# Peptides against a protein of PDB entry 6O8C, part 62

Target 1, 262 residues: chain A of PDB entry 6O8C
Amino acid sequence: VGLRYEKISLPKIHPRYDLDGDASMAKAVTGVVCYACRTASTLLLYQELMRKGVRWLVELVKDDYNETVHKKTEVVITLDFCIRNIEKTVKVYEKLMKVNLEAAELGEISDIHTKLLRLSSSQGTIESSLQDISSRLSPGGLLADTWAHQEGTHPRDRNVEKLQVLLNCITEIYYQFKKDKAERRLAYNEEQIHKFDKQKLYYHATKAMSHFSEECVRKYEAFKDKSEEWMRKMLHLRKQLLSLTNQCFDIEEEVSKYQDYT

## One batch from the design tools (peptide; aimed at target 1 I13 Y17)

Design b2_p27_2 (made by RFdiffusion4)
Pose (drawn by RFdiffusion4):
Formats: C-alpha cells, structure tokens, sequence
Structure b2_p27_2 (pose): chain A 256 residues (1-92, 99-262), chain P 27 residues (1-27)
C-alpha cells in the first residue's frame, strides 16, 4: 500500500501586484511546501523502517533455518543409530526364522526415510544459498533503491521552505502597510518571483526525487516480498518434513 | 510555464512603470 498522502499542487500565482493577493498567495504556497516537506520526511521513514525490517526478517528466517537443520541432524543420529540396531551385523548362511519377516517392513521404511532425507539436505542447502549474503534473496535492492538519510532530501526541501516562509512573513507585513514605498514595492515584486522560483523548485524536487525514488523502492519491495514468502513456505515444508520423520522414527524407536 | 509566469509578472511591472512615467511627465 505505502503511505497514503494527498497530492497537493502549488496554487496559481497571479502576476498582478496586489498586496492582499500576494499575502494570501504566499501563505497558500508555504502551506503546500510544508505538506510536501513533511510528507517527504515520512516517505524517508517508511523506507528506513522497511529496510531495518527486511534486515531483521532475513535474520529471523536464518534462525528458522538453523533451528530446522539443528533437528535434521538431531534426527539423523537416530535414524543412522536405530538402523544400526535392526540393520547391523546383529540382526541378519541359511535361515528361515532369523528375522526376515514383519520387522523387515520397518527396515524398509527406515531405508526410504534415510534416503528421502538425502534430498531434504539438497533442498535445505538451496535455500541457504538464497539466504546467504550474495544469494538471490540478499537485500541489495534495499540499499540501492529509494532515498537515504545521506541524500539530505528533507533538509534540502527545508532550506527552500525557509526562503519561502521568510518571504510570506514579509508579505504579511507589506499587506499591513496597505501601501509600499517606491523601492519596497520593487523589492516586493522581486521577492514574489523568488517565492515562485523556490516553491516550484521545492515541489519538483519532492516529485522527481522523493516520490519517484520512493515508489521505485516500493515496487522493489513488493517483488522481494514474493520471493521471501515463497522461500519461507519451502523452508516450512522442510521443517514439517523433519517433524514427520521424527514422528515416524519415534514410533519404531520403541521395539521388543 | 514557470518562465511564462515570470514574463507575465515582468510585463505587468513594465506596464506599471510606463504608466508611472507618463503620469510624472504629465505632472
């Protein structure tokens, strides 16, 4: 979804010299830039938080991985150990009552369990190579896409907002005077140009730098999330597959 | 568009200056 904010544009700046109009115009412009500035700050927060989260979530899946491999090895030393019971040089030269019967069906399941465990390790390694630092789930898009604190985009907007704010405040004063002396009128007319220049620059900067890069980051995250949930579903299927093996071995562990 | 708006402001300023000079001459 991303941040739901309203897109607010600069009002039309009428060219006439009008102390009342210019004051009202300057106030409206300052307001739009504040909204743009404040919104630009939240966009940076959402990115910075997203990144702190992706970093963390990746490490958590590594814990879910390590937890699973810790039980896969924990169970193998039971399969290979209980196979050493019913399938060693102890169990099974002509013989008819030497145990080749109904227990031979269990040693069959235990062989298929030990072998099926083989491809568990093959798939388990494949997800480790995606969770690895250089793998195809590395959060490299996170540090490339979108804006950063080092970009200083908010403070850059803030510098322009200050220019605009100072002018508005002066335009209030001018409105109060109802008439401006000669030189002051001219300065006021120039500041009106400066105000428009600063505002359009701040607005276009917000559009082409903050929002554009934010959306690019937003789409990259949606794409990376699909990869993530896809891997998490696979890792889970490998975890359940182990508890199954643990379950089907903990039955045959108790013999007579 | 920004440039056009700035030109319109300058034209308005020039017209006001010409009117002010004509008024001074008349005076």
Amino acid sequence: VGLRYEKISLPKIHPRYDLDGDASMAKAVTGVVCYACRTASTLLLYQELMRKGVRWLVELVKDDYNETVHKKTEVVITLDFCIRNIEKTVKVVNLEAAELGEISDIHTKLLRLSSSQGTIESSLQDISSRLSPGGLLADTWAHQEGTHPRDRNVEKLQVLLNCITEIYYQFKKDKAERRLAYNEEQIHKFDKQKLYYHATKAMSHFSEECVRKYEAFKDKSEEWMRKMLHLRKQLLSLTNQCFDIEEEVSKYQDYT
Amino acid sequence: STEETLEEMEEEDEEEEEELEEEEEKE

Design b2_p27_2_s1 (made by RFdiffusion4, then SolubleMPNN; from b2_p27_2, 14 letters changed)
Fold by OpenDDE base, seed 4:
Structure b2_p27_2_s1 (fold): chain B 262 residues (1-262), chain A 27 residues (1-27)
Amino acid sequence: as target 1 above (262 residues)
Amino acid sequence: ELEEVLKKMEEEWEKEEKERELKKLLE
């Protein structure tokens, strides 16, 4: 779940010269662009935190993978040892069978041998699954984190700073319009300056909103979508690793039951 | 789009100025 923010839009700007209306409009614009600045900052921070989280999760999953591989290797060694011992026992009992001794026990040992061979076959599936996971985690794999560096907004883009500059310009005009409103009537030259500043205000506001929408919000949303997709895949992969680990433990437990025959 | 909006605003301001000048002439 990403950060929720309110969709903002610029207030309607009336072309009519109105000191009261212009001051009110300028106040509203200042508020909107101020919100955009704060939101952009928050969105950037969120993305930076997510990038750290992504790197952390990758390392965590790699550690889990290595542990699973180690466990699998241990189980394979144990299983192979058990199989070899059972095979030796089978040979001994087969020799005894030729002299009509211990015939009842041979059947049980043979069944155990068959079960162990089945367990050994399942190790191949585990190995294939681990190889698949390794390939997905490898550079260029399906779970590569390259998207985290490419998508979204970055501190180097200086989007917040750019918006802040525009906000400063807008705020200055707003304060002037507040003063103009207090004068109730402006001289001709001051009126012309006011009209010119209103145009500047509109220009700065439009530029700010465009920048916010296209360079901050849109890129954030793209980052968020990719992050969510990637996170789901990583969590699924981690569950797969846990499943494989459990399978190894299950095999180890089963093998331990037959150690008395080895 | 921005230039068009600015142009429209300028046209409205010019209209208001002409109306004010006309009112002054009628006084």
Scores: peptide ipSAE 0.012, ipTM 0.393, DockQ to the pose 0.628
OpenDDE base, seeds 1, 2, 3, 5: peptide ipSAE 0.009, 0.006, 0.008, 0.013; ipTM 0.377, 0.355, 0.402, 0.397; seed 5 fails the geometry check

Design b2_p27_2_s2 (made by RFdiffusion4, then SolubleMPNN; from b2_p27_2, 12 letters changed)
Fold by OpenDDE base, seed 3:
Structure b2_p27_2_s2 (fold): chain B 262 residues (1-262), chain A 27 residues (1-27)
Amino acid sequence: as target 1 above (262 residues)
Amino acid sequence: ELEEVLEEMEKEWEEEERERLRRELEE
């Protein structure tokens, strides 16, 4: 998962004055920096979309959590009610057994009571699991989404715009070099200007490539790695919630079998 | 490597400027 981009490098630069060579070089540089601008824009877009996705997923999982908690609470109430009723019945049958009446039924009721108590004990485990999930989703928890706002590149960084400015400067020089090439030979003053512009071209190109690598690509890769890790953890958590929900339904179903005794 | 290229370009420029000045003085 992630955007694929090609590694780019500046073309070889020859210091020698050559109108044909300089025009060709300038064209190549323009192409490389143009690619950097487009790539930076694409990488930024990807990150912004991922941030939206992260926020959406967080809300989804929180909703799932709340539903699970609600279901668990309902089951606990039902189970506790059933246990209380069975305990009353057990007491009645114990009294009857003392007078040698209804003794055969006492064993069955006692077994039911034992099963219900076991189910009740499992509620503690479910509660503990839910608390763990809650802690992970809480602010400052292991699954907090604060990284999404910190990692990577942001529109406010103006990276694409900065690169575009440099590209504009480079492009202007390139067009001048095309004109110079067409002249075949420059006057002395024009030649000196050409040489100076060539130096500027390299300066701008180097600055652009450095900025692209350090501020765009590097930060994007960090964001990508973090997002993949976080996403895997969130998906796993969602599966855990589903499992807990199913456990609650299973308990509810089991309790329903004994409602005739309550 | 880029810095080296820039330095070489500057040297060439300085040399050409010196030659220009020599020509102007000979005229």
Scores: peptide ipSAE 0.018, ipTM 0.482, DockQ to the pose 0.662
OpenDDE base, seeds 1, 2, 4, 5: peptide ipSAE 0.017, 0.015, 0.014, 0.016; ipTM 0.494, 0.460, 0.448, 0.478; seeds 4, 5 fail the geometry check

Design b2_p27_2_s3 (made by RFdiffusion4, then SolubleMPNN; from b2_p27_2, 12 letters changed)
Fold by OpenDDE base, seed 5:
Structure b2_p27_2_s3 (fold): chain B 262 residues (1-262), chain A 27 residues (1-27)
Amino acid sequence: as target 1 above (262 residues)
Amino acid sequence: ELEEVLEEMRKEWEEEEEERRRAEELR
């Protein structure tokens, strides 16, 4: 989900001296560069908001991870307790079997013990998965957010301000060209100034568009692509955590069924 | 591209100045 912007191009520049044409061209250029300034500002704002969102999401997932680890630990303790109790019961029944008492119940308890041991073995898989998640979330891990600080544009780059300065220069020339148009004919010296200003206009416009494309748009697109990839990975990770949590609850539920036998 | 456009503009301006000079010489 990225900001859609229209690809902007400068109008065709005609080298011919034409007061009407030059005023119209200057107006169009002013409009284009104005759009670039606004777009650059919007793109910057989006990136800053996304950086905040990234930081928030990292903290959220860390909290989810810690909660899952806590739940897993709780389940392990409960399961181990249940296993120990069942083992004690098995020992008692084994002694009773030596005197030919209650042999039929030993089989059921032994089966429960086997089931609990299987559940305990599954905890190793959960632990391994949690360790993997932890490694991915750790500094330098695959889900590190370092890219969010490195990629894209930043307020310190002053890209919007630089574009605004160029826009101001362009706008000033446009207003002069509007006046020149109203005079219908310029004196020789004024005509030469107009021609020089036209060159300056083109220079400023080209500089603005180059800066916009290379320093604003390109960097934004790189940031956007990385952010989308990273967010997909983070969402997937969160789903994995949820799955692990559910597995812990399932184990807890199964263990609760056997607590009545101890 | 910009340099080419500027060069074309310079050529057109030089041609216009030369035409103006010729027109003034005919007066």
Scores: peptide ipSAE 0.022, ipTM 0.507, DockQ to the pose 0.771
OpenDDE base, seeds 1, 2, 3, 4: peptide ipSAE 0.019, 0.020, 0.021, 0.021; ipTM 0.509, 0.517, 0.518, 0.505; seeds 1, 2, 3, 4 fail the geometry check

Design b2_p27_2_s4 (made by RFdiffusion4, then SolubleMPNN; from b2_p27_2, 13 letters changed)
Fold by OpenDDE base, seed 1:
Structure b2_p27_2_s4 (fold): chain B 262 residues (1-262), chain A 27 residues (1-27)
Amino acid sequence: as target 1 above (262 residues)
Amino acid sequence: DLEKVLEEREKVWEEEEEKRREEELEE
């Protein structure tokens, strides 16, 4: 998952004065830096959308957690009630057994009681799992979303705007080089200006490419990698919550089988 | 000599580009 972009590189900039070559080179440079601007904008947009998605997913998982906790609580109440009722029944039958009445049914009820206690013990494991999940989702936990705000590029970085400024400078030189090409031959002074502009072009181009690579692409890739890892962990967590919910349902179903004895 | 200066800058750029390509392959 991620935006695909083409690797861009600057064309070779020959040191030799050549009006045709320089115009062609300047055109190519303009195209490359223009692509960098567009790509930087797209990468920024992607990250902003992903940040929104991250926030949404966090809230969704929190809701799932709360639902699981609620279900667990309901099951605990039901189970405890059933256990208490069975215990009362056991006591009654024990008293009857002392007078040699109804002894045959006591064994079955006692077995049910034992099974219910085993189910009750499993609640401890569910609780521990929920606590672990809660800790992971908590601020500073392993699944905290702070990385989404720290990693990558942001609108406040003004990367697109910075690249656009450089593109404007490059484009201006390109247009001048087109004019120079049309003249076919420049006077000495104009030739010197052309050579200086070529140096400026190189400076702006290299600055643009460096900025794009280091401040846009690199940071984007870091954000992307972290987002993929985090997303995988969050989805796994959600599956764990579902599993815990299902365990609660299984316990509830089992308890329902014994309600007729209470 | 302006041409020499430009040539030197080009060499530096090529070296940096090669280094970046090598780093990308190691990742």
Scores: peptide ipSAE 0.024, ipTM 0.381, DockQ to the pose 0.024
OpenDDE base, seeds 2, 3, 4, 5: peptide ipSAE 0.023, 0.020, 0.020, 0.023; ipTM 0.404, 0.449, 0.437, 0.382; seed 4 fails the geometry check

Design b2_p27_3 (made by RFdiffusion4)
Pose (drawn by RFdiffusion4):
Structure b2_p27_3 (pose): chain A 256 residues (1-92, 99-262), chain P 27 residues (1-27)
Amino acid sequence: VGLRYEKISLPKIHPRYDLDGDASMAKAVTGVVCYACRTASTLLLYQELMRKGVRWLVELVKDDYNETVHKKTEVVITLDFCIRNIEKTVKVVNLEAAELGEISDIHTKLLRLSSSQGTIESSLQDISSRLSPGGLLADTWAHQEGTHPRDRNVEKLQVLLNCITEIYYQFKKDKAERRLAYNEEQIHKFDKQKLYYHATKAMSHFSEECVRKYEAFKDKSEEWMRKMLHLRKQLLSLTNQCFDIEEEVSKYQDYT
Amino acid sequence: EEEEEYEEEFEEFQEEVEEELEEEAEE
C-alpha cells in the first residue's frame, strides 16, 4: 500500500502586483511546501523502517533455518542409530526364523526414510544459498533503491521552505502597510519571483527525487516479498517434513 | 503602463521557469 498522502500542487500565482493577493498567495504556497516537506520526511521513514525490517526478517528466517537443520541432524543420529539396531550385523547361512518377516517392513520404511532425507538436505542447502549474503534473496535492492538519509532530501527541501517562509512573513508585513515605498515595491516584486522559483524547485524536487525513488523502492519490495514468502513456505515444508520423520521414527524406536 | 509591463515580464518569468522544469523532467 505505502503511505497514503494527498497530492497537493502549488496554486496559480497571479502576476499582478497586489499586496493582499501576494500575501494570501505566499501563505498558500508555504503551506503546500510544508506538506510536501513533511510528506517527504515520512517517505524516508517508511524506507528506513522497511530496510531495518527486511534486515531483521532475513535474520529471523536464518533462525528458522538453523532451528530446522538442528533437528534434521538431531533425527539422523536416530535413524542411523536405530537402523544400526534392526539392520546391523546383529539382526540378519540358511535361515527361516531369523527375523525376515513383519519387522522387515519397518526396515523398509526406515530405508526410505533415510533416503528421502537425502533430498531434504539438497533442498535445505538450496534455500541456504538464497539466504546467504550473495544469494538471490539478498537485500541488495534495499540499499540501492529509494532515498537515504545521506541524500539529505528533507533538509534540502527545508532550505527552500525557509526562503519561502521568510518571504511570506515579509509579504504579511507589506500587506499591513497597504502601500509600499518605491524601492520596497520593487524589492517585493522580485521576492515574488524568488518565492515562485523556490517553490517550483522544491515541488519538482519532491516529485522527481523523493516520490519517484520511493515508488521504485515500493515496487522492489513487493517483488522481494513474493520471493520471501515463497522461500518461507518451502523452508516450512522442510521443517514439517522433519517433524514427520521424528514422529514416524519415535514409533519404531520403541521395540520388543 | 508600468503595471502592464511588469505583469508581462512576470508572466514571461513564470513561463521560463515552467519550461526549465519541463526540460529537467524530460531528462

Design b2_p27_3_s1 (made by RFdiffusion4, then SolubleMPNN; from b2_p27_3, 13 letters changed)
Fold by OpenDDE base, seed 3:
Order: sequence, then C-alpha cells, then structure tokens
Structure b2_p27_3_s1 (fold): chain B 262 residues (1-262), chain A 27 residues (1-27)
Amino acid sequence: as target 1 above (262 residues)
Amino acid sequence: SEEEEERKKFEEFIKKVEEEEEKRRKE
C-alpha cells in the first residue's frame, strides 16, 4: 500500500494588523509549507522506487514467458514425433488385421493414438493462451508499462524545488515578523512594510498549497491507483504462465508412457 | 495466496532499494 500522509491546510490569516498574531500565523504557515515540501519529496521517492520495481517485474515476467514458450515447443516436438510413430504402427497392424491377425493389439494401439491426438489438441489451446499473454505484454498491450513513465510526478517536474523556493520566501517573512514582535511597536514606515510582507506571505503560502495539492498529491494518487491495478494484473499473469508450464509438464509425462510403442 | 506472496516479495524489493539509497546518501 502507498505512503500515508496527513491532510494539511493553511491557518486562517487575519487581515488585522497584530504583531503577536502575525508572528504566530507566520510560524504556523511555515510549518505547513515545510510539511508539504517534505511530503512532496517522500511521494516522489515512492514513485521513483515503484518505477524501478515495475521495470524489474516486467523483465521477470518476460523471462517466465520465454521459458514457458521454450517448454511448450519442446513438448510439441516430442508429441509430434510420438504421433508419427504410432501412426506407422497402426498402418502395419491394419494390414495384419485384414488376414485376421493381431486384432486385439490393433485396438490397443488405436486407443493410444486417440489419446495422443487429444493431447495434441490441447497444445493448440496452450498456444492460443501464450499468444494472448504475448499480446498483453507487447507495446500498446493491456499490461504495457508506459503508464509508469506518464503518470505521477517526476524529478524533472522540480516540484520539491519549487515548493522550497516558496518556503524560503515564507520563512524569511516569518523571521522578520519575529523581530517585529520583539519590537512591540513599529514606526509608521516599518508598519507599512509589515503589512505588505503579510500580503506576500499569503500569496506564497496559497501558491505553495495549490501546487502541492494539484501537482503533487493528485498526481501521486493517480499513480498509486494505476500501479496497484497494474500490479494485480501482472501477478495474475504470472500465475497463468505457471499453469501453462505445468500443463506442458503433464503432457510430457503422458507422452512418456507411450514411448515404448514408438 | 501465490499473489500475496509475490506482492510481499515486491515490497521487500522496494525496501531493499530504499536501504541502498539511504546508504548512498550517508556516503
């Protein structure tokens, strides 16, 4: 399951000039935006790690697929060889039967031939299943990993850096507000500067929160959901491949029982 | 289940990668 994070919101910014209140507000805003920066970084890291994992899993499943295909091919060759030999034997016994010789033996061989043909038919089903799996894994297929590169946030987006810049601006204002608070009373000009800085702080904070919500959290959630869905499908596919492999082994075992007649 | 086991293995892989990255950061 994905990373947990707390829902954050900006504190109320009072329009009234209050040195104590403004310092406290600025401190709170700094804390919130700082949390956003850290969270954005963590969410980005998670996604990058997942992308690596996705690539790893794709290669693993492709290897499994190739092994299954190889095994299937081997079994087909063996089975076809056995069928050809049995068919030759059947022809010989049919000639003998015309002169009323070895009729019972012909029946047994004929039954074996029928069983082998059924096994051969199952190979067609396995082939069809493998083709389906191949199509799903192919570029543009249902299990393509292109989403991993497209969805979510990426280092190139520079979201953390953008948030950090805003945090720096906010922090600077916060420190100034701490100084202002310590003065207890400001001269007229300094008071006006304080008021302007308060507006700037609001602007930066709002921008940071919007960016965090829209460009970090939203995209992360989309990525998370997509990754979970994709992962379930991939794991199911591996199970299917294992099943097909086992079927090949089963067929091989059955064929081995009749090799004495070839 | 088999799927749960494979999922667990994947999670362990992610954890390992995190640990490796942390080691690199400390260097």
Scores: peptide ipSAE 0.019, ipTM 0.459, DockQ to the pose 0.010
OpenDDE base, seeds 1, 2, 4, 5: peptide ipSAE 0.015, 0.018, 0.014, 0.015; ipTM 0.433, 0.446, 0.418, 0.423

Design b2_p27_3_s2 (made by RFdiffusion4, then SolubleMPNN; from b2_p27_3, 11 letters changed)
Fold by OpenDDE base, seed 5:
Structure b2_p27_3_s2 (fold): chain B 262 residues (1-262), chain A 27 residues (1-27)
Amino acid sequence: as target 1 above (262 residues)
Amino acid sequence: SEEEKEEKEMEEFIKKVEEEQKKEAEE
């Protein structure tokens, strides 16, 4: 579940020169941009943690894959050995039947041989499935984690720092407007500076909000959506691996029943 | 858009005032 954040908007900026109103507006803008900075930092942290989780899960699934491959290989060796022994037994009994031995025992052994060959054929399907899984996990595969390095925001983007710079500029203007408010009346030159700073405030605030929305929020949402999709696919793949492992165990168990005849 | 026009006008205004302040600081 992704982080919930509140939609933020800038307060309405009135063009009218009003020392009290301008100080209040500047305070509100400072609060909004401060929230944006904190939110951007939180969103970044979430993504970094998720990237660690993704890497961990990839390694876990690779280990599961290797274990399944190992088990499959073991079963193939055991099964092939059992088939060879049964084939030898069949040949011996065929020779003995020429000399008046009971046909019933040969029939049973032949049936076992047929069953073992069927089990051997199922190994081909397991191998094909493992190859498919391997291809999906490989670099450039459908379940590659390369997206985690491409999507979203990264510390190297310095989005939080960029927003902090804008926040600092806004905060300075806010403190000046607080002083201006305390003066109650400004000289003509100071009034012109105040009006100019108000425009600067608006510029910085707009830039901050645009950066927050486009570079932080949008990219985070894209990362979140992609991570959820990828995670679902990875969990499904783990289930497939478990199923294949269980199939190998089932085959091994069945083969063990026939070892007494070999 | 009207917003883009206002943004451009504001940027131009900021640039002009910064240039004037720089001139006054150099005098």
Scores: peptide ipSAE 0.021, ipTM 0.486, DockQ to the pose 0.042
OpenDDE base, seeds 1, 2, 3, 4: peptide ipSAE 0.017, 0.009, 0.017, 0.015; ipTM 0.522, 0.449, 0.525, 0.519; seeds 1, 3, 4 fail the geometry check

Design b2_p27_3_s3 (made by RFdiffusion4, then SolubleMPNN; from b2_p27_3, 14 letters changed)
Fold by OpenDDE base, seed 3:
Structure b2_p27_3_s3 (fold): chain B 262 residues (1-262), chain A 27 residues (1-27)
Amino acid sequence: as target 1 above (262 residues)
Amino acid sequence: SEEEKEEEKEKEFIKKVEEEIEKKRKE
């Protein structure tokens, strides 16, 4: 979801000298370019806010990752300790079995040992998953946020300011055309000046619209698309981390059931 | 650069227009 804006275009500029028509045209052009300036500013603001959001989310996910890694480490330590204790118990019962004692108990303990070893094996899978996530978050990884600094428009581009300069020029001509209209008829020399101003207005307007389209809108759309894609991937990654965390808790719970046998 | 060329064209155009305007004002 991004900002919605209206597609704008310049009105048709007639080559014919017409004081009323030219004033109206100039007014319309001023309006269009003014809208472009405002829109460019809004699009820039949106992108800057999104960049802040991206940075925030990256830090959040990194924190989640670190917490998951920490939990995994704790579980590994606990599990390994439990396995070692059970192995000691198994050895004792094996000796007793040689004298035909405690056969049933040995079977139970051996089953527990087998279950614990299976849990230990799952730790490798969790570790691999965490490593994958880490690689994706690392610089140069698939989820790196370098795009946020590259894509789109930036304050340093001064697009809004450039458009504003053009708007000022256009506005000046518009005001002159209003005066010309009020005169109803111009002297020959003033008429020629009016015609030249009209050409100048056209030039500035065309430049403004080209700049708006190519340097503001196009880049914004690229940024928007990239941000949406990146955001989806980040949210998915966060869900993966949650899943891994839950797996760690499940293992810990299972281990706790067998701790009494050690 | 291409941008520089465009800027120069703009300057030239503006200059030409201004010269014509000034000429007409003196008449």
Scores: peptide ipSAE 0.022, ipTM 0.595, DockQ to the pose 0.030
OpenDDE base, seeds 1, 2, 4, 5: peptide ipSAE 0.023, 0.021, 0.022, 0.022; ipTM 0.596, 0.595, 0.474, 0.594; seed 1 fails the geometry check

Design b2_p27_3_s4 (made by RFdiffusion4, then SolubleMPNN; from b2_p27_3, 13 letters changed)
Fold by OpenDDE base, seed 1:
Formats: structure tokens, sequence, C-alpha cells
Structure b2_p27_3_s4 (fold): chain B 262 residues (1-262), chain A 27 residues (1-27)
């Protein structure tokens, strides 16, 4: 998962005055910075989409949590009801035994009671697990999504716009260098302007590449890495919730076997 | 402030879940 982009570098800029070479170099620089602009835009879009996905997944997991809690509650109610009924039955049989009635059925009921109490203990473990999950999902918890808002690049950074400005400057110089090349020979003053523009080109290009690398690519990679890690943890959490739900179903099924005695 | 808002919203969610659970038990 993630956008693949090509590593780009500026062409070598030779200090020597060469109208043909300078035009070719300027063309190459324009192409590289143009690619950087497009890439920066794509990387930004990806991050914005991922942020939406992160928010969506958080809500989904919250829903899963809620469903699990509700199922757990249902099982607790059922189990408690069964325990109470069995306890009443035990008391009745104990009274009957005092009147010389056969005790054979009391042993079975007592065993059922013991099993139900064990199931109740298991339900306590499920509750503890749900509390742990809640703590992890909480803001400031290990699965908080605050990183999605902080990491990476944002539209407010205006990275694409900044790069576009630099690209415009570079493109203008490139067009001039193309004209200069067509003239084949420049007057002294025009030559000096050309040399000066070449320095400007270098400056703008370097600034563009630095900005692209440091403010776009690096931040994107950091965002991507955090996103992948967080996503894995969230998926694992969903599996844990499913496991807890299944445990509740298992308890409910076992309790249902004893309902015939209540 | 945004993190605090999210925290409050989450806390509210948990409270709502707990309240619903409590209502079921009282029922």
Amino acid sequence: as target 1 above (262 residues)
Amino acid sequence: SEEEKEKKEFEKFIEEVEEEEKKKRES
C-alpha cells in the first residue's frame, strides 16, 4: 500500500557558458520540477484520502466495540438468570432431602451450578478485555488517530503552490534560454543576463528539489509508515473484538444446555 | 483543542455504551 514515485535528481549544471547546453539543461530542470509538482499533488491527495479512511475505520471499530459490549451484556443477563434459578432449585432439593427424599438429582444440579459459576468467571475476563480495548482506542491511547492529523503534508502547507511558483520561474528562464539558443550568439549584455539567469535557475531548482524532498517526500513517507503500523494494529483489534464476541456466543450456547433444568 | 474534543467525544461514546448496558441490566 502506498504510491510509488520515482526518485528524481537535478541534472548536472555546468558553470561554462554554453547556449545549447544551457537550453538543454534548463529543459531537463523544468521537466524534473514539473514532475515534483505533480508528485507532490498526488502524495497530498493520497494522504487526504487516507485520513478519511482512518476516520472511517475508527468509527467502524467503535461500532464493533459497541456490538460486542451489547452481546456481552445479553449473556450476563442470561447467565445471571440461570444461576439464580439453579440456586433456587438447589434450595428446594436441600429441603426435600431433610424429608428423606432421594438425593440423586441434587448432585446433578449442584454440578450445573458449579459450571455456571465458572462461565460467570469467564465473563469477567471478557469484561476486562473490553476495558483494555477501550483504553487503547481512547484519545491518547495506543491506537489514537491523532497522528493522522499531525503527520504528513496538508493542503494548508501549500507545497504544490510553492513548487508551482518555482516551476513558473524556471520555465520562464527555460523559454529565454531557448530563444538565446536560437540566436546562436548573444551580445555582451545579453550574455551577462543569460549567466545571471542561469544562476537564478540553479537557485530556484535547488530550492524546489529541497522543498520537494524535505517537505513533501519525507513527510509523506513518515505518514505512510505510521499509517501502515496503525492500520495493522486496528485490524488486530477488530479480530480481538470478534474473538470476544465468539466467546460470548460460546457461553450462551453452553448456558442454553442447562436451561432445561431451570 | 482538537485532540481534547476527540477525547471528549470518545468518552461520551463509552458513557453511552455503559448507560445502555446499565439499562439492560435494570430491565
Scores: peptide ipSAE 0.040, ipTM 0.542, DockQ to the pose 0.007
OpenDDE base, seeds 2, 3, 4, 5: peptide ipSAE 0.025, 0.039, 0.010, 0.020; ipTM 0.493, 0.530, 0.427, 0.404; seeds 3, 4 fail the geometry check

Design b2_p27_4 (made by RFdiffusion4)
Pose (drawn by RFdiffusion4):
Structure b2_p27_4 (pose): chain A 256 residues (1-92, 99-262), chain P 27 residues (1-27)
Amino acid sequence: VGLRYEKISLPKIHPRYDLDGDASMAKAVTGVVCYACRTASTLLLYQELMRKGVRWLVELVKDDYNETVHKKTEVVITLDFCIRNIEKTVKVVNLEAAELGEISDIHTKLLRLSSSQGTIESSLQDISSRLSPGGLLADTWAHQEGTHPRDRNVEKLQVLLNCITEIYYQFKKDKAERRLAYNEEQIHKFDKQKLYYHATKAMSHFSEECVRKYEAFKDKSEEWMRKMLHLRKQLLSLTNQCFDIEEEVSKYQDYT
Amino acid sequence: EELEEKLEEEAEELGPEFEEAVEELEE
């Protein structure tokens, strides 16, 4: 979804010299830049937080991986150990009662369990190579896409907002005077141009740098999330497959 | 005259983007 904010544009700046109009105009412009500035700050937060989260979530899946492999090895030393019971040089030269019967069916399941465990390791390694630092789930898009604190985009907007704010404050004073001396009128007319210049620059900066890069980060994250849930589903299927083996071995562990 | 020269110097310092912004504001 991303941040739901309203898109607010600069009002039309009429060219006449009008102390009342210019004051009202400057106030409206300052407001729009504040909203743009404040919104630009939250966009940066959502990115910075997203990144702190993706970093953390990746490490958590590594814990779910290590937890699974810790039980896959924990169970193999039971399969290979209980196979050493019913399938060693102890169990099974002509013979008719030497145990080749209904226990041989369990030895068959245990052989298929030890072999099926083989491809578990093959798939388990494949997900480790995706979780690895250079793998195809590495959060490289996270540090490339979107804006950063080092970009200083908020404080760049803030510098312009200050220019605009100082002018508005002066325009209030001018409105209060109802009439401006000669030089002051001219200076006021120039500051009106400066105000428009600063505002359009701050607005276009907010659009082409903050929002554009934010949305690019937003789409990269939706893409990366699909890959993530797809891997988590697979790792889970490998975890359950182990508990199954543990379950089907913990039955045959108790013999007579 | 001196103030007009100063406003012209300040407008030159703001560069061509400023001239375009002024033209847009006048339209």

Design b2_p27_4_s1 (made by RFdiffusion4, then SolubleMPNN; from b2_p27_4, 7 letters changed; failed a check: too like the target's own chain)
Amino acid sequence: SELEEKLKKEKEELGEEFEKAVEELES

